# Peptides against a protein of PDB entry 6DSZ, part 87

Target 1, 361 residues: chain A of PDB entry 6DSZ
Amino acid sequence: NYVVTAQKPTAVNGCVTGHFTSAEDLNLLIAKNTRLEIYVVTAEGLRPVKEVGMYGKIAVMELFRPKGESKDLLFILTAKYNACILEYKQSGESIDIITRAHGNVQDRIGRPSETGIIGIIDPECRMIGLRLYDGLFKVIPLDRDNKELKAFNIRLEELHVIDVKFLYGCQAPTICFVYQDPQGRHVKTYEVSLREKEFNKGPWKQENVEAEASMVIAVPEPFGGAIIIGQESITYHNGDKYLAIAPPIIKQSTIVCHNRVDPNGSRYLLGDMEGRLFMLLLEKEEQMDGTVTLKDLRVELLGETSIAECLTYLDNGVVFVGSRLGDSQLVKLNVDSNEQGSYVVAMETFTNLGPIVDMCV

## One batch from the design tools (peptide; made by RFdiffusion4, then SolubleMPNN)

Design b2_p13_6_s2 (from b2_p13_6, 7 letters changed)
Fold by OpenDDE base, seed 2:
Structure b2_p13_6_s2 (fold): chain B 361 residues (1-361), chain A 13 residues (1-13)
Amino acid sequence: as target 1 above (361 residues)
Amino acid sequence: MVPLPVNGKLPVL
């Protein structure tokens, strides 16, 4: 009788920060395979609130706040295509995680995309978008009081989508995506019509981006638009402005994750496959009419961490580094560098025991 | 580096 004490998974495969427990609380949510860990960020550090077992590996985990909600809701999609919207509810000392809505979004027909599951939420909470299968974009309308997550597919002509996001500040829900065709990689936008269940032409496109363009970051207002991250270049486009940088320092390792630091999209943390942590800065130019435009992009190397699967800025220069391959960390970002030129100091390390290899003996 | 957002949740170190 080997009591295989099922070691709890320690590898982090996602993290998000928001206001899930209350409007006032800052939360860190960590996905560890089938486990969701919920923390409150406090003056004393991370306070554990709840662990939740999911009925599958968490593939997507996103916080969103529909109009009229006081706190964020949590969207989860599992690797088995089980979708749910979760709410935190506290009544005195009783803590419940309520499923507001659920559904299975698996299609009977479709090629699962080789780049895995992508899930995104419209910034105005009009819909959830899912790239699950090649040539399909799945839409889940976000209706109030709908307990059943209904989805429909829109055909994508672009079969090989690399990454996709919803843009900010769009009258209609608008996606921006990097795709690959025989001619290279490109960026395109589509408006999503909920009424007609089709794509309309988006506001802009950029053909022939960098061959290794791998990530889209939607930039909030007042800038709007998107950042496209490649192996060699970082580009900004909003339909009216285009700006590209090719800092030599990013060529050494592929950027694999990002997190927005400033609510207005002025700064982003970037993590690469070597555990290097960067700051991407959007330099502002204020026009005479009070419009804010992008002047320049800059990248600064902050230091080294565990190889990030996900990053999230918490508060006061503290960043959670969620690692799948190494130990997760809380790190402090300093204004001044140390003697090695690093702005990063490790505060806490969370041991990763690796994947539970189910040794079927 | 420019000052980072302070939400007052963690101590200002």
Scores: peptide ipSAE 0.290, ipTM 0.903, DockQ to the pose 0.120
Fold by OpenDDE base, seed 3:
Structure b2_p13_6_s2 (fold): chain B 361 residues (1-361), chain A 13 residues (1-13)
Amino acid sequence: as target 1 above (361 residues)
Amino acid sequence: MVPLPVNGKLPVL
């Protein structure tokens, strides 16, 4: 009897930071294939709290706080289209992860999108959006009393969606997405009507963006709008203002992940395929009417890390670098560069033992 | 680099 001690997965495929265990705790949640690891961020570092086995590979993992919740809830979607909303409960030493809602969101008809599963949550927690299949946008209304996650599809005319996000500051839930057609890549917005179960015309569009535009970042108020990241350019659009930069430093390698540092969306971490870590900065201009507009965009090279699959800012310049291809890291961002010009110092490294090939014999 | 947010969870080095 070879007890194959089932090696725990070490490759990270998602990470999020928020207040999952309590309103006061800062948590790091790490997705490693079918495992969810929950940490509390402490002065001593990462304290493990719980490990949770999921019934499938985690494809989406997002924290969200519905109105009147004291702490964040966790949305998980698996690669087998099992959706759940999880809540952390602690009673003394007893720790329970409670499923508040669950459902299977698989459709019988549809072409699975080649760019994989995209899951997004409306900033006002009105709905979850899912791009699972070409030409369909799935909506899960967020209702507190609903233990069964009900979903409906809205038809997308745009068959080849590259990335999609919900925008901030919208009266109705509004998506912004990059799509490709025979003429190139474009950015479009739609309002999502829960009542009519249809798309309405969104506030803005930008035709003919960069051909390799790959990511959408929704920007919080006061800026609003979205950042579109390409291979050669980074663009901002909010309906009223368009700004583009083409910093030569980003041309060397494709940016593959991002994370918001400041709650107001003034800074973002960017990671590329070479393990370079950048800061994207939104320079503000305060208008005479008290409105804040984007003055400029800047990109600064911070240093090198493991190739990030996901990034999350924790606290005090500490960043978790979740890596699928290499070792995951805790890194410190310093105000001053070292002798090599790097602002990045590795604090801790988490050995990646590689993919466990489940050889079902 | 501009100072980063401090939530008081990790030590201020």
Scores: peptide ipSAE 0.180, ipTM 0.860, DockQ to the pose 0.111
Fold by OpenDDE base, seed 1:
Structure b2_p13_6_s2 (fold): chain B 361 residues (1-361), chain A 13 residues (1-13)
Amino acid sequence: as target 1 above (361 residues)
Amino acid sequence: MVPLPVNGKLPVL
């Protein structure tokens, strides 16, 4: 009896860092198709804690901390529109992943968006937003007592949303999104009314952004606003300040993922389709009144890694590079470059054996 | 490069 040990998936399709196992632990969570891997980040490296099988391909994986929770909760959405909120619970040596809430968020009517599933969480944990279908924004209110994830749809006039995020520092939950129409690509904001289940006018918009604008990064306070990443340009906008750069180095390959390094949004890692790793820097100017404004944007090439599907900064300059096409890596970012001008050193490499084609024979 | 955030969980190599 050859026990064909079903080869575990090795291709990474998502990663997130936070405090999931406890308030004190730093965790790395890795999505590998239907598998969730949970690690504790230690001085000795990644310690495996738990593996969880999911009832479908993980499409969204986000950590969030509702008011009054001591540790982060995990939101997962599958490619089959099964949503859950997970909690880690340890009791001595017994480790359980508890489903706090679940639901199916599939609509009977709607065109699935060509850019796939987008899931976002309001920074103040008021709601989850989902772009699943063209012309619809799905809202899941976050309530502590709800074991059943109930959702409602708000109609979007903008049929072709490319990317969407919740903004920081907004009195009401506010989305910022890139969309395409016959005139090109644009950025718009909407406030989301939970009470009225509608959009209100957001604080700002920017018409006619770069034709290949593909990603929105919400910037935390004190800067606020958003970064829009294109093929040729990186733009900051917060309603009051606009700044754009077009560094020639980003034209060589499309930026496909990002991760915030500093809690205050001063630096972001960027990964491109060639496996180049960049640092995006937001330079501060402190005004005499103590207000912080954006002075400049810079992009610095750090080095090369595996082609990132996702990036997450851990601690002490260590970055996890989650790769779908190549080997995932732990890399160290150094202050000083090597002889080749690289700031990146590979610490550990995780072999990607490729997609398990489940050949039903 | 500017110093990176250090939470002290990984060794400062």
Scores: peptide ipSAE 0.130, ipTM 0.816, DockQ to the pose 0.120; fails the geometry check
Fold by OpenDDE base, seed 5:
Structure b2_p13_6_s2 (fold): chain B 361 residues (1-361), chain A 13 residues (1-13)
Amino acid sequence: as target 1 above (361 residues)
Amino acid sequence: MVPLPVNGKLPVL
């Protein structure tokens, strides 16, 4: 009996930061294929707390905090459409990951989208949204007492959704998405009615965005709205204000991931396909009435890292760079550049041994 | 660079 000690997966396909273990702990959660790794962020670095085997490849991993919860809950969706909501529970030295709710959200009919699974959570924790199939938006209502994740589909007229997010500050859950049609790429919004199980007209749309517009970032209040990232341009829209920039530096490589640095959405990390790390800055203007409006967008090159599949700001200028193609890293962002003009210093590197081919014999 | 959020969890290098 060769116990092939199945090497643990090392390629990172998702990461998230939040307060999962407690209200006070800062956690880094890392998805490595079927494995979830949970760390506590400490002054000494990442302390491992728990590893969890999942019943499939993790396709979506999002932290969220329903009203009245003291700590974040974890939503996971697998590539086999198994959904769960997980809670961390510690009792003395005993550590348990509790399934609060679960369900299978697979449809019998539908074309799986070529751009894969998208999972999003409403900022007010009213619902989870899933783009699994072309022309369908799946909704999982969030109910505290429901152990069974039930979902329903809403038909999307837009068959080719590129990316989708829930917007902040909306009375009803509102999605913003980039889609492609024969005329190009466009941005649209829809309100999601839980009662009627339909879309209502959203607050705004932006037709004819950049042809390579690939990502939507929902911006929290006070700005609200969304950032649309393309190959050549970054645009902002909130219904009232539109702003676009086309910094030449982003044309060199496609931006593939992002992470919010500031809770108010003033700064975002951006990672491209060459491992370049950028800061996107939202410059504010305070109006005489005390309203805050977006004045400008800026992009600054910070330095180079491993090619990020996912980015997450931890604390004190430390960023986790989750890489699928290369080694994952902890990097420090410095105020001053080094001799090479980089603001990025590698603190720790996590060797990627590549994809584990589970040869099921 | 503008000061980054600091919660005091990681070392100030």
Scores: peptide ipSAE 0.042, ipTM 0.704, DockQ to the pose 0.111

Design b2_p13_6_s3 (from b2_p13_6, 6 letters changed)
Fold by OpenDDE base, seed 3:
Structure b2_p13_6_s3 (fold): chain B 361 residues (1-361), chain A 13 residues (1-13)
Amino acid sequence: as target 1 above (361 residues)
Amino acid sequence: MVPLPKNGKLPDL
């Protein structure tokens, strides 16, 4: 009897922070292939509270708080298109992860997109959007009483979507996406009609963005709009204001992940393929009418970490660096640089033993 | 570097 102690996966493929266990707790959730690890962030560091096995590789993991919920719910989509909404419940020492809703969102017909699965949640929790297949945008309406996740498709004319997000501050759910056509890469917006199950014209578009534009960041109010990250440039657009920077330092390696630091969207962490950690700063200008506009964009090099697959700001300058290729880390961001000019100090390192090849025997 | 948000969950190092 070879008890193959099934080595737990150590490679991180997603991480999120929020209030999943309670309204007051700060949680770190880590996706490691089929495993979800749940931590409480404490003054003593990360306290493990639960580990959950999923029925497939986690492809999307997002926290969201519908109106009238006291704490965040967790949306998970697996690589096999199994979707679920999870709730944490604790009753004394008993800890349960409850499935509020589930469904399979696989289509019988469609080309799986080469850029993989994208899952996004409307900031007002009206719907979940999924880019699973070329030329299709799948919508899951968020309804409280529905235990079965129902989805429908809207046809996209844009076949080669690179990245997509829901925008903030929109009366209707509005997506912003980078797409590629024979003329280059472009940014477009669409409003999503749940009633008509169609796209309406969005508030703005930007044709001919940088050829390597790869990521969209939705910016919350008061700025609104989106940041588009390329290989050479970072651009902001909100329909009224456009601003672009081309800092030479970002040309050295491709930015591959991001995380919002400030709730108002004033700062973002950026990680590149060399393990460099940056801060993107949105400089505000307050107008006489009390409107806040973007004055400038700035990028600062903070230091080096493991190559991030995902980043999440926790608290008090502590960042979790989720790595697939290297060791995951807790790092501290300092106000002052060390002797090497780095603002990053490693606090804890989590050994990555590499991918477990599931040998189906 | 600008001061970072504090939620009071992690200590000031």
Scores: peptide ipSAE 0.081, ipTM 0.799, DockQ to the pose 0.111
Fold by OpenDDE base, seed 1:
Parts: C-alpha cells; sequence; structure tokens
Structure b2_p13_6_s3 (fold): chain B 361 residues (1-361), chain A 13 residues (1-13)
C-alpha cells in the first residue's frame, strides 16, 4: 500500500505579513490554494508554526487590527464566497485557530466579475469591502461582537471595476477605484455610508487615466491619496496634487503585484511578469508649515526574482517573493549593488512542484 | 539605496 501522501500545494497565490500569533511576533502568512501556512520571522529565518486547511481556495487574505485588539486578526474569503475572521490563540504548546466570525457572502443574482474577487479592509477597520459581482459593492460592517458576518450590497454605477482600495485619513470610509467604460479607464472615489447603506460623492476623481491602468495603491498619511499603476505610467493623486511618470523600464513587462515597504508610504516594491523587482519611491517635500507633499515619483530596478504573484516586505531588507509560476524566494535587498547592478540576493528558495492536479484515477 | 525599515526581527546580514 503506497500511501501516496497527497503532495501539498506549493504554488503561492497570496502572502501577507503582520502580527498574527502575538503582538510582538512578526509573521509571514502564505496562501497555497486551500492551505494557509503561518511562520514566525526570526533571526534564524522562517519558523513554521501552524498549517491550516481551508474549505476552499483562498481568494482574499488580509490582516487587520480592530480597535482594542492586541494582535492582528485574519480575514479570509474563499473562491466559494465563504468568509471568516480568524484569531490565533496559543496556550502553552496548544495552538488553536479560532473562528471569530464567519458567513457566506454569495449573492443569488449577479455577474461574477471577470477580474475576479477583490477584498479590501478599511484602514480604520470600520468595514470590509468586496467586489464580487459587476455593479455591486458588498460591505461587511466590522463589529466586535458579531459572530455572523452580515453583508449588504451597494449598487455601483461603474460596472467594470478593475481594482479598488480604501483610502487612508478619511473621516468616512472612502474607496478609490479604477473602472472601465466605453470612453476608457477612469479613477473615482466614493464615501461609504454604513448608516444609509449608500455611496456619497468622494473627495476626487480623475477621468481618462491610462488605458491599461490596472492597480490602485492607497497611500497612508502624510501623503494620502492613491497611486495608479498602468502599463506605461505610474500616477499619484490625492485630490490636490496629481503627478505622473512614464519610465520606459516598466513598459517592458506588466507590473502585477506591489507591497508597501515604509509604514509612511514612501516606498513600494513592484513585481512584473518577467520577475523584475522594482522600488517605487515617493520623494518628499517638507513645507514650512510642517506639511509633507509629494515632490516626485521615481522607479528603481532592484534586480530579478521568481515571477511574483505576491510580495511582502518582512524586516531588515528581507522580502518574501510568493510565486505561482516559479519557486518562491526569500531575498535580501542590499544598499549596495553587485557587479551586475543588482541589489537582490536570494537567501532561500522554495521549490514549486506545480499545481496538484487531483487526478481522480 | 536608502536604508530599509528594521524592526529588529532579522539580523543585520
Amino acid sequence: as target 1 above (361 residues)
Amino acid sequence: MVPLPKNGKLPDL
């Protein structure tokens, strides 16, 4: 009896870093199809803590810290629209992953969006937003005592949302999204009223952005606003300031993922379809009143990695490169380049054996 | 490149 140990999934489809196991621990969480892997980041490297089987492919995985929580909670949405909020608990050697809340957020009526599932969390933890279906924005209010994830829909007039994020520093939860209409791609903002269950007019919009604008990055304070990434251009907008760059180097391959390096949003990692790793830099200008404004945007090529499906900065220049198409990597970012001009050094490589085809024989 | 954030979890290599 060869117990063919079912090969574990090795392709990474999501990763996030935060403080999930404790307030003091730095964790790397990796989604591999239905599998969630939890690591502690240590001086000796990645220490495995727990593996969790999920009842479906992980489509969204986000850490968030509600007011009065000592550590991060984990939001997961599966491809079958099962939502949960998970908490890590450890008592001695006993490790439990507790479901704080759960629900199914599937609608009976709706066209699933062609760009797939998008899940976002308000930076102030007021709500979760979900783009599951065209013309609908689903809201899950975050309430501490709610064991059942209840959601409602708000109608979106914009049927073809490409990407959406919550903005930082907004009195009301505010979304920023790229959408497509017959005239091209545009950026718009809406305030989300939990009380009235409707959209109000957001602080700004930008019509006729780049035709291939594909990603929104919400920028924290002091800059605020958003970065919009296209095929040829990177733009910043915060309502008062607009700035665009078109560095020729990004035109060579499509940027497909990003991760914030600095807590203040001064730097972002960008990964493209050729496995090139970039740094996007927001150059500051300090005004005499102590306000910080964006002076310029710059893109630097750092080096090459496996083709990233997701990126996450860990600590001390170490980055996890989660790959679906190739081997995942831990890489070190150096201050000085090597002889080839690369700032990237591979520290560890995690073999990707490809998708487990459940060959039901 | 400008120094990267250090949270004291990984050593200076």
Scores: peptide ipSAE 0.039, ipTM 0.780, DockQ to the pose 0.110
Fold by OpenDDE base, seed 4:
Structure b2_p13_6_s3 (fold): chain B 361 residues (1-361), chain A 13 residues (1-13)
Amino acid sequence: as target 1 above (361 residues)
Amino acid sequence: MVPLPKNGKLPDL
């Protein structure tokens, strides 16, 4: 019996940065199929802390900090609809990953959405939202005392949601989503009532966006609103301000992932299907009343990396490029370009051995 | 490119 030591998965499915191990630690969390890897970001690089086996393929991995928590909690949803909230606990050298809450959020009836599982967390930690099935939005209320994740569904009239996020700065939890109907792609917002378990009319909508609009980025205050990324265009909307750009450089390859660089949402990394890395910049205008508004959007080509499945800014211009198709990388972003016009320098490469083809011989 | 956020977790290059 050759115990083929099952090769550890190397393809990255997701990554997130936050303060999971402590309030002061900067962590990189990497999802590799059923494996969660936890690193501390140090001056010497990535220090491995813990590896955790999940009960299924990780489909959603998000850090969040409920009111009165000193550090981030981790929400995980698997491809088999098992949900958990994890907490890191360390006592001396003993490291435990504690399941604070868990549940199965699978519905008996529903068409799984073609764009896959989407999981989002309200910035104020009021709820988790899940788009699992067409025509349904699942809500998990976040309550500190609940060890069992209870969920309910709200019916969506919009059957073909492409992407969805919670907006920032909303009195009630508010989702913004791109959806497709026979007339094209559109953006809509809904307020989510936990009390009534229904949608209320959201603050704004944008009908007839770009036909290939694929991603929603929720923008923090002071800007608020959302960025909609398409194949040819990037648009911003917050209900009061609309702005669109169509930089020719993004038309060459589809943008597939993004990550916020600045806490205030002034910059985002964008990765495309060719491994090009961009910076999206939100240019501010300060008004006479002290309000900050969006003046312009700009895209800069930074350089090339492995094809990103996910991106996460760490610190001091260091970015983790999580790749499913190629090698994951740590890259440094420089202020000045090299002789080739690139702002990207590879620091470390993590070999992706690809899918273990179980050649049943 | 504009300078990026620094949290003091990684060294200045």
Scores: peptide ipSAE 0.102, ipTM 0.825, DockQ to the pose 0.111
Fold by OpenDDE base, seed 5:
Structure b2_p13_6_s3 (fold): chain B 361 residues (1-361), chain A 13 residues (1-13)
Amino acid sequence: as target 1 above (361 residues)
Amino acid sequence: MVPLPKNGKLPDL
């Protein structure tokens, strides 16, 4: 009887930074299959606070702060469509993870999307959006008094959504998405009516984007709008301003993850399939009326890391590189390059033992 | 455990 002590999963499949344990604490939350690890970012390093077992593989993990909450709440969706909203509570030494709301959001009918589960939260915390199935957008209204996560579906005419985000600064919850049809890939926006349970026409669209356009980044105010990342190009659109760049350096390997560095959306980390780490910079232009517009986009190669499944900026130029295929890392971003021209220094490496092959003996 | 000072400045990159 070899009790194969089931090693804890080490492959990272999601990470997020926020204020989950308190308003003052900066947290790193790491999803490792069915495990959620909660750390406090301290001057001494990553202090482990709690590990939580989930009833399934974590597919979505997002922090959000509803109006009048002092700290962030955590939305989790599992690969089996169990949704929950979690709150951290501490009473002396007792640490509890409280389920504020839960529900199963599985549909009996629907084709699971080939690009997997997408979960997004409206920046104003009005709703959660889920792309689970082709031709459906699931909405979970965020109501404080509701312990049961109720959802409804809105039909999408666009069957092949590649990526979707909620936009910032919209009067109504507005999604921006890349989709594919027989004519190519396109970007579209929809307003989401909670009242009518339908889509209204969004503020803008961009037909015939790059054929390999794969990611949408919602940009905060003052810029607003979205960044669309392809294989060869990066584009910005906000309804009024359009800008595109095609830096040759990004063509070498597909960008697979991103994370916002600056709260105002002036900088983003980008990670590719070769483990290259880039900075995307949004150059501002201040107009005479005090409005801020996008002047230019730049991409700079910072260095190389483990192949990121997810990236999250912590503090002081420290980035957590969550890796599924390799070792996860804490890396430091430096102002000056090393002798190899890299701005990235590995600070700590977290060994990935790989997939536990269930050797059924 | 690597030091991660809180309330640091963003790098000027």
Scores: peptide ipSAE 0.016, ipTM 0.563, DockQ to the pose 0.580

